# Designs tried in a protein design run: peptides against a protein of PDB entry 3QIS. Part 285

Target 1, 334 residues: chain A of PDB entry 3QIS
Amino acid sequence: PSLELSRREFVFENVKFRQLQKEKFQISNNGQVPCHFSFIPKLNDSQYCKPWLRAEPFEGYLEPNETVDISLDVYVSKDSVTILNSGEDKIEDILVLHLDRGKDYFLTISGNYLPSCFGTSLEALCRMKRPIREVPVTKLIDLEEDSFLEKEKSLLQMVPLDEGASERPLQVPKEIWLLVDHLFKYACHQEDLFQTPGMQEELQQIIDCLDTSIPETIPGSNHSVAEALLIFLEALPEPVICYELYQRCLDSAYDPRICRQVISQLPRCHRNVFRYLMAFLRELLKFSEYNSVNANMIATLFTSLLLRPPPNLMARQTPSDRQRAIQFLLGFLL

## One batch from the design tools (peptide; made by RFdiffusion4, then SolubleMPNN)

Design b2_p26_3_s2 (from b2_p26_3, 9 letters changed)
Fold by OpenDDE base, seed 1:
Structure b2_p26_3_s2 (fold): chain B 334 residues (1-334), chain A 26 residues (1-26)
Amino acid sequence: as target 1 above (334 residues)
Amino acid sequence: MEEDEQLVEQIRAEMEALRAEYLAEK
């Protein structure tokens, strides 16, 4: 069996978080026998492609002289955004299109990724006084490494940051402030806030706005700005409540005094983001008659974002653990 | 609660200054 491929080299320029890109090519059976094709893993790989890439269809049959269109879809989700922001991964791959009892055909995938504030750590963002697209990639790597070391020192209750050596970090990420301050000003009376989805085009505009500027106003509807905040919190590599404190939050869920003590042990940026979000959500709840938002809905929604189980415990989360996590957050909303 | 209101005001002041600086350079 043999195939003819219309193209073998694909370039995905300016790949962004949550922006789907598609490239298409044709494969044709130029042989005299039916053939089965499939994308196969390279030697030592578990998958035929990187997590941000997909082929559709990834397998199939072709009769003699049959042609099929294959779509190569590039999509950076929350699962790939952090490793692409750090430059640990890149928009580069090689696909192996295997023909049963035939040849392997190699496809080259290349391109460039544009960093996002989405999927960047709170610690790195607190050190980032400029839009992420204005920060040199080398400096992003250094900021991530330094942020990890400072988080670890803060959790160990080691000495306050020596005020003298590095630029003073922001109290919270500017991106969190931009989203929350907008919602505070314009969305407190918005009916069905956090219940109505945003528009995908507006979400992309909001992401691009936060990555490239410090605007006076966030573009889009209040629903899109609200969803962008949820997406931001979901995309964090470390949740607002650090994984190290997860179990202590559950254990303290019915003691408001211990809950406050647990939050006081968060790294400064995480603690400030938590307190800032709780202040906003308490304000939003004052307008429940207008926005149809209630404490149980908010606690249920934000608990999954702010108080994520550590990856090693995720498969073991009980309904009781979820209820304790919700109760922990309720103690800051009421 | 009062401590969180003070934090919100501090954040606003810091961020408004940062935005003003950023916009003055463009």
Scores: peptide ipSAE 0.701, ipTM 0.966, DockQ to the pose 0.915
Fold by OpenDDE base, seed 4:
Structure b2_p26_3_s2 (fold): chain B 334 residues (1-334), chain A 26 residues (1-26)
Amino acid sequence: as target 1 above (334 residues)
Amino acid sequence: MEEDEQLVEQIRAEMEALRAEYLAEK
């Protein structure tokens, strides 16, 4: 069996978080026999492609003289955004199109990724006084490393970080402020806030806006801004409540005094973000008669975002653990 | 609660200053 490929080199320019890019090519069975094709893992790989890449179809059957269109889809989800932001991964791959009882055909994938504030740590973002797209990639790496070290220091030492000659970190990420300040100003009376989905185009505009500017006003509907906040919180490499405190939050869920003590042990940026979000959500709940938003709904929604189980415990989360996590947040909303 | 309201105002003041600085540099 043999295939003819219309193209073997693919370039994905300016890949962005949650922005789907597609490149297409044709494969044709120019042989005399039917053939089965599949994308196969390279030597030492578990998957035929990186997590941000997909072939569709990834396998199929071709009769003699049959042609199929294959889409190469590049999509950076929350699962790939952090490693692409850090430059640990890149928009580069090699696909192996295997022909059963035939040859392997190699496809080269290349391109560039544009960093996002989505999927960047709270610590790193607190050090970014400019939009992430204005920050040199080398400085992003340094900021992530420094952020990790400061987080560890803040967890170990209740000592105020010495106000050394380094630029003082922001109290919260500017991106969180932009989203929450907008919602605080314009969305408190918005019916079905956090229940109605945003528009996908508006979400992309909001992401691009936060990545490239410090706007006076965020574009899009209140629903899109609200969903962008949820996406932001979901995309955080570490949740607003650090994984180390997860169990203590569950254990304290029915004691408001202990809950406050647990939150006081968060790194400064995480603590400030948590308190800021709770202040906003309490304000939103004052308008529950107008916006139809209630504390149980908000607690249920935000619990999965703010108080995530550690990756090693995700598969073990019980309904009781989830209820305790909800009760923990309710103690800050009521 | 009062401490969180103070935090909101402190964040607003810091961020409004940051935005003003950023917009003045353009």
Scores: peptide ipSAE 0.713, ipTM 0.968, DockQ to the pose 0.887
Fold by OpenDDE base, seed 5:
Structure b2_p26_3_s2 (fold): chain B 334 residues (1-334), chain A 26 residues (1-26)
Amino acid sequence: as target 1 above (334 residues)
Amino acid sequence: MEEDEQLVEQIRAEMEALRAEYLAEK
């Protein structure tokens, strides 16, 4: 069996977080026998492609003289954004299109990724006084490595970060302030806030705005700004409540004094973000008659974002653990 | 509550200054 491919090289320029790009090509059976094709893993790979890439269809049959269109879809989700922001991964791959009892056909995938404040650590963002697209990639790597080391030192030693000769970090990421300050000013009376989804085009504009500028106002509807905050919190490589404190939050969920003590042990940036978000959400709840937002809804929504189980425990989260996590957050909203 | 209100005002003041500096450089 043999195939003809319309192209074998694909370039995905300016790949961004949550922005789908598609490239198409055709495969044709120029042989005299039916062909089965499939994308197969390279030697030592578990998957036929990187997590941000997909082929559709990834397998199929072709009769003699049949042609099929294959879509190569590039999409950076929360699962790939952090490793692309750090430059640990890149928009480069090789796909192997296997023909049963035939040849392998190699496809080259290339391109560039544009870094996002989405999927960047709170510690790194507190050290970024400029938009992330204005920060050199080399400096982003250094900021993430240093921020990880500072976080671990803060958790282990309870030592205040030495007010050494380095620029003082922001109390919270500017991106969180931009989102929350906008919602505080304009969305407290917005009916169904955090319940109505945003517009995908507006979400992309908000992401691009936060990555490239420090605006006076965020573009888009209050619903899109609210969803952008949820996406931001979900995309954090480490949740606002650090994984190390997860179990202690569950264990303290019914003791408000211990809950506050657990939060006091967070790294400064994480603690400030938590307190800032809780202050905003308490303010939003004062307007519950106007916005139809209640403490149980907010606690249920934000618990999954702020108090995520460690990756090794995700598959073992019980309904009791989820209820304790919600109860922990309720103690800061009421 | 009072400590969180103070934090909100401190954050606002810091961020408004940062935004003003950034916009003055453009």
Scores: peptide ipSAE 0.702, ipTM 0.966, DockQ to the pose 0.897
Fold by OpenDDE base, seed 3:
Formats: sequence, structure tokens, C-alpha cells
Structure b2_p26_3_s2 (fold): chain B 334 residues (1-334), chain A 26 residues (1-26)
Amino acid sequence: as target 1 above (334 residues)
Amino acid sequence: MEEDEQLVEQIRAEMEALRAEYLAEK
């Protein structure tokens, strides 16, 4: 069996978080026998492609002289955004199109990724006084490395950060302030806030706005700004409540005094973001008669975002653990 | 509560200054 491919090289320029790109090619059975094709993993790979790439169809049958269109879809989700922001991964891959009892056909995927404040650590963003697209990629790497070391020092209760050599970090990321300050000003009376989905186009505009500017106003509806905040929190490599404190939050969930002590042990940026979000959400709850928002709904929604189980415990989360996690947040909303 | 209100105001003041600086450089 043999295939003819219309193209073997694919370039995805200016790949962005949550922006789908598609490239298409044709495969034709130029042989005399039916053939089965499939995308197969390379040696030592578990998947036929990187997490941000998909082929559709990824397998199929071709009769003699049959042609099929294959779509190569590039989509950077929350699961790939952090490793692309750091440059640990890149928009580069090799796909192996296997023909049963035939040859392998190699496809080259290339391109460039544009960094996002989504999927960047709170520590790095607190050191980033400019929009992420104005920061050199080399400096982003340095900021992530420095931020990791600072987080570790803070958790270990080691020596106060020698404030002497680096610019003072922001109290919270400017991106969180932009989102929350907008919601505080304009969305407290918004009916069904955090219950109504945003518009996908507006979400993309908000992401691009936060990545490229420090605006006076965020574009889009209050629902889109609210969903952008949820997406931001979900995309964090480390949740607002650090994984190291997860179990202590659950254990303290019914003691408001211990809950406050646990939060006080967060790294400064994480603690400030948590307190800032809780202050906003308490303010939003004062307007419950107008916005139809209640503490149980908010606690349930934000629990999965702020108090995420460590990756090693995700498969072991009980309904009781989830209820304790909700109760922990309720103690800051009531 | 009072400590969180103070934090919100400190954040606002810091961020408004940062935005003003950023806009003055453009």
C-alpha cells in the first residue's frame, strides 16, 4: 500500500491561549489495495501528538483512489498553556502517519506561541509590571525561576526576602486587579453573575487585552469578564491556595480561626489574591437581591478553582473532602 | 474585615499608580 499526501509541513503562526487554529491536508490511496491509516506515537511517546495538537480523523480506511481530508487542529488549553508560556514546550511536533503493512509518513508541525498571563504563576505576574507580551521571553523564564525560589522560601518560613536587589513585587497580579476591580465597579448588580456564560469572542478580546495592555476598562459584558476571572483562576499552574496547604484547609474547615491561620501561611501573593477575592465576593453577596448570587453557589463554584486538590490526590477526592473544601470557603464569605 | 478593606485600598492605590505610569510611557 502507498499514500500520496498533499502537504507534509504545517506552520501555525501566532498561536494563542484558547484560540483554535486549523490546517488541512489530503491523503490519497494511490495503491491498488485498500489501506488503513493511523497516527501513531513515536518511540517513547504515549500519544501520537502533543496535548495542544489533534488530527481529525486520526485513523481510517481508504479504498483504491479514495481521498480523505485531515484537519490538524492546534488548541492551547489550560493543560498546555503553562509549559508553552515558560518555553518548556514549543509549537513543534512530528506526526507519524502509519499505513498498515506500508510506510510511515512524517508530518512536520512548527510555529510560534504568544505568551499569556493566563497559565502564568501568581508570583511571576506579581513581578511583571508590564503586559506579558511586552516582556522578553528570556525574562519570563527568569521570572518563573525566581518566583519558584521565592515561593519555596516563603513556605519554609525562612529568612525575610532580602528586599534589596529586586524590584518590589506587586501585592497581586495586575490582571487579577483589572478583572476584579471591573466586576466590583460594574457587576455587583449584574443578574446571574457567574451563572451566565460569557461570549467566546469577548473572552478572546479580554485575554488579548490583559496580555497586551493595562486598560482603563476591560472589553466585553460583565458575564464575559466574570468568566475570564474563572478561566484565569483555573489556568493557574499553582492554585490560589497552594497545594501544600490543601489538606490543612480541609482539616480546619469548621474552625474559622484555624482557617485564617492557614491562609496566613500562604506566600504573600497567594494570600493577597485570596483575601482580595474574598473581599470582592463578600461585597457581591451584599447585592444578592439584585444579582441572585448566594454564598453556597459562590463557595461551590470557587472551591474547585481556589482549593484544588494536589495532582496526586485528585483521583482520591471524596464527597466529604469536597464538602469540607466548600465549608472552608464559606467561612470567608459569611 | 477592616484588614481586608485596607488591603483592597492598598491594592487599588498601587495599581492605579502602575496604570498611570504605564500610560505615561506610551
Scores: peptide ipSAE 0.705, ipTM 0.966, DockQ to the pose 0.853

Design b2_p26_3_s3 (from b2_p26_3, 8 letters changed)
Fold by OpenDDE base, seed 1:
Structure b2_p26_3_s3 (fold): chain B 334 residues (1-334), chain A 26 residues (1-26)
Amino acid sequence: as target 1 above (334 residues)
Amino acid sequence: MEEDEQLVEEIRKEMEALREEYLAEK
C-alpha cells in the first residue's frame, strides 16, 4: 500500500489561548489495494501528538483512488496554557501517519505561541506591572521561578517577605482588578449574571485586551466579562485557595472563625485575591432582586474554581467534601 | 468586613495609579 499527501509541513502563526486554528491536507490511496491509515505515537511518546494538537480523522480506510481530507486542529486549553506561557512547551510537533503494512509518513508542525495572563500564576501576575505581551519571555521565566520560591518561603516561614530592593508586588493581579472593577461598576443589576454564557468572539477580545493593554473599560457584554473571570480563575495553574490548605478548608467549613484563620495563612497574593473576590460577590448579592443571583448558586459556582481538590485527591472527592467546600465559601458570602 | 472594604480601596488606588502611569508612557 502507498499514500500521496498534498502537504507535509504546517505552520501555525500567532497561536493564542482558546483560539482554534485549523490546517487541512489531503491523503490519497495511489496504490492498487485498500489501506488503513492511523496517526501513531513516536517511540517514547504515549500519544500521537501534543495536548494542544489533534488530527481529524486520526484513523481510517481508503479504497484504491480514494481521497480523504484531514484537519489538523491547534487549540490551547487550560491544560496546555501554563506550559506554553513559560516556554517549557512550544508550538512544535512531529506527527507519524502510519500505513498498515506500508510506510510511515512524517508531518512537521511548527509555529509560535503568544503568552497570556490566563494560565499564569497569581504570584507572577502580581509582579507584572505591564501587559504580559510587553514582558520579554526570558523575564516571564524568571518571574515564574521567583514566584515559586517566594510562595514556598511564605508557606514555610510566616515571616513577612523582606522588603528587599525588588519592586513591591501588586496587591492583586491587574487583570483580576480590571475584570472585577468592571463587573462591580456595570454588572450588579445584570439579570442572570454568571448564568448566561458570554459570546466566544467577545471572550477572545477580552483575553486579547487583558494580554496587550491596561484599558479604561473592558470590551463586550457583562455576560462575556463575567465568563472571562470564570475562565481566568479556571485557568490558574494553582487555585486561589492553595492545594496545601484544601483539606483544612473542608475541616473548618462549619466554623467561621477557623475558616478566617485558614484564609489568613494563604500567600499574600492568594489571600488578597480571595478577599477581593468575596467582597465583590457580597456586593453582587445585595442586588439579588435585580440580577437573580443567590448565595447558594455563587458558592456552588465559585467553589469549583477557588477550592479545587489537589490532583491526587480529585478522583476521591465525595459529595460530602463538595458540600463542605460550598459551606466554606458560604461563610464568606453571608 | 471593614478590613475587606479597606483592602478594596487600597487595591483601587494602586491600580488607578498603575493605569495612569501606563497611559502616560504611551
Scores: peptide ipSAE 0.703, ipTM 0.967, DockQ to the pose 0.855
Fold by OpenDDE base, seed 5:
Structure b2_p26_3_s3 (fold): chain B 334 residues (1-334), chain A 26 residues (1-26)
Amino acid sequence: as target 1 above (334 residues)
Amino acid sequence: MEEDEQLVEEIRKEMEALREEYLAEK
C-alpha cells in the first residue's frame, strides 16, 4: 500500500486560548490495493498527538484512487493552557500517519502560542501590572516560579512579605477586577445573568482584550463578560480556594465562623479574589428581582469553579461532598 | 461585610491608578 499526502508541514501561527485553528490536507491511495491508515503514538507516547491537537478522521480505509480530507485541529482548552503559558509545552508535534502493512508518514506540526491571563496563576497575575502580552515570556516563567514559592510561604505563615525589594503585588489580578467591575456597573439588572451563554466571538474579543490591554470598558454583552469570568475561574491552574483547604471547607460547611477562618488562611491573592467575588455576588443577589439570580443557583455554579476537589479526589467526589461545598459558599452569599 | 466593602474600594483605587498609569504610557 502507498499514500500520497498533499502536505506534511503545518504551521499554526498565533495560537490562542479557546481559539480553534484548522489546517486540512488530503491523503490519496495511489496504490493498487485498499489500505487502512491511522495516526499512531510515537515510541513511548500514550497518544498519537499532544492534548491541544486532534486529527479528524484519525483512522480510516481508502480504496484505490480514493482521497480523503484530514483536518488537523488545534484547540487550547483549560487542560493545556497553563503548560503553554509557562512554556513547558509548545506548539510543536510530530504526527505518525501509519499505513497498515505499509510505511509511516511523518507530519510536522509547528507554530507559536500567545500567552493568556486565562490559565495563569492568581499569584503571577497579581505581579503583572501590564497585560500578559506585554510581559516577556522569560519574566512570566520567573513570576510563576516566584508565585509558587510565595504561596507556599504564605500558607506556612512563615515570612512576612519583605516590604523592601519587589514591587508590591496587586490585591487581585487586574483581569478579575476588569471583569467584576464591568459586571457590577452594567450587569446587576441583567436578566438571566450567568444563565444565558455568551457569544463565542465576544468571548474571544474579551480574552484578547484582557491579554493585550487594560481597557476602560470590556467589549461584548453582559452575558459574554459573565461567561468570561466563569471561563477565567475554570481555567485557573489552582482554584480560588486552594486545594490544600478543600477538605477543611467541606468539614466546616455548617459552621460559618470556621468557614471564615479557613478563608483567612488562603494566600493573600486567593483570599482577596474570594472576598471580592463574594462581595460582587452578594451585590448581584440584591437585584434578584431584576436579574432572576438566586443564592442557590450562584452557590451551585460558583462551587464547581471556586472549590474544586484536588485531582486525586475528583473521581471520589460524593453527592454529600458537593452539597457541603455548596453550603460552604452559601454561608458567604447569605 | 464592612471589611469586604473596604477591600472592594481599595481594589478600585489601586486598579484605577494602574489603568491611568498604563494609559499615560501610550
Scores: peptide ipSAE 0.707, ipTM 0.967, DockQ to the pose 0.828
Fold by OpenDDE base, seed 3:
Structure b2_p26_3_s3 (fold): chain B 334 residues (1-334), chain A 26 residues (1-26)
Amino acid sequence: as target 1 above (334 residues)
Amino acid sequence: MEEDEQLVEEIRKEMEALREEYLAEK
């Protein structure tokens, strides 16, 4: 069996978080026998492609002289955004198109990624006084490394060694303030806030706005700004309540005094973001007669974002653990 | 509550100053 491929090199320029890009090519069976094709993993890979890439179809059957269109879809989700922001991964891959009893055909994927404040750590963002697109990629790496070290020192209750002329970190990420301050000013009376989905085009504009500027106002509807906050919290490499404190939050869920003590042990940026979000959500709940938002709905929604189980425990989360997690958050909303 | 209201006001002041600095550089 043999194939002819219309293209073997693909370039995806200016790849952004949540922005789908597509490139298409044709494969033709120029042989005399039917063939089955599939994309196969390389020797050391578990998957035929990186998590941000997909081939559609990824397998199929071709009769002699048959042609099929294959779409290469590039989409950076929450699962790929952090490793692309850090430069640990890049918009580069090699696909192996295999023919049963035939040859392998190699496809080269290349391109560039544009960093996002979405999927960047709270610690790194607190050190970014400029939009992330104005920060050199080398400095983003250094900021993530420094942020990890400062987080670990804070969790260990080590006195921050006031090592040298490091600029004072922001109390919270500017991106969190921009989203929450907008919602506080304009969305407290918004009916069905956090229940109505935003517009995808507006979400992209909000992401691009936060990545490239410090605006006076966030573009889009209150629903899109609210959903952008949820997406931001979901895309965090570590939840607002650090994984190390997850079990202690569950164990304290019915003791408001212990809950506050657990939150006091968060790294400064995480603690400030948590307290700032709780202050906003309590304000939003004062307007429940207008916005139809209640404490149980908010606690249920935000618990999955703010108090995520550690990756090693995700498969073991019980309904009781989820209820304790909700109860923990309710103690800050009531 | 009072400590959280103070934090919100401190954040607002810090972020407004940061925005003013950023806009003055453009």
Scores: peptide ipSAE 0.708, ipTM 0.967, DockQ to the pose 0.869
Fold by OpenDDE base, seed 4:
Structure b2_p26_3_s3 (fold): chain B 334 residues (1-334), chain A 26 residues (1-26)
Amino acid sequence: as target 1 above (334 residues)
Amino acid sequence: MEEDEQLVEEIRKEMEALREEYLAEK
């Protein structure tokens, strides 16, 4: 069996978070026998491609003289955004198109990723006084390393931030402020806020806006701005409530005094983001007669974003753990 | 609650100043 491929080299320029790119090519059975094709893992790989790449179809049969279109889809989800932002991963791969009892055909994937504030740590973002697209990639790496060290110092209650040579971190990420300040100003009376989905085009505009500017106003509907906040919180490499405090939040869920003490132990940026979000959500709840938003809905929604189980415990989360997590958050909303 | 209102106001002031600085450089 043999295949003819219309193309073998693919370039995905300016890949962005949540922006699907597609490149297509054709494979043709120029042989006289039916063939089965599949994308196969390279030697030592578990998957035929990186997590941000997909082939569709990834396998199939071709009769003699049959042709099929294959789509190569590049999509950076929350699962790949952090490693691409750090430059740990890149828009480069090699696909192996295997023909049963035939040859291997190699496809080269290349391109570039444009960093996003989505999937960047709260600590790094608090050090980014400019839009992330204006920050040199080399400096992004340094900011993540410095941010990790400062988080560890904060958790250890070690020496106060030496007011020395580094610029003072922001109280919260500017991107969080932009989203939440917009919602404070314009969305407190918005009916069905956090219940109605945003528009995908508006979400992309909001993401691009936050990545490239510090605007006076965020583009899009209040629903799109609200959903962008949810996407931002979901894409955080570490949730607003650090994984180290997860169990303590559950254990304290019915003691408001202990809950406040647990939050006081968060790293400064995480603590400030948490308190800022709670202040916003309490303000939003004052307008419940107008916006149809209630504390149980908000607590249920935001608990999954703010108080995520550590990756090692995610598969073990009980309904009781979820209810305790909701109760923990309710103690800040009521 | 009062402490969180103060934090919101501190954040607002810091971020407005940051935005003004950023816009003045363009």
Scores: peptide ipSAE 0.708, ipTM 0.967, DockQ to the pose 0.880

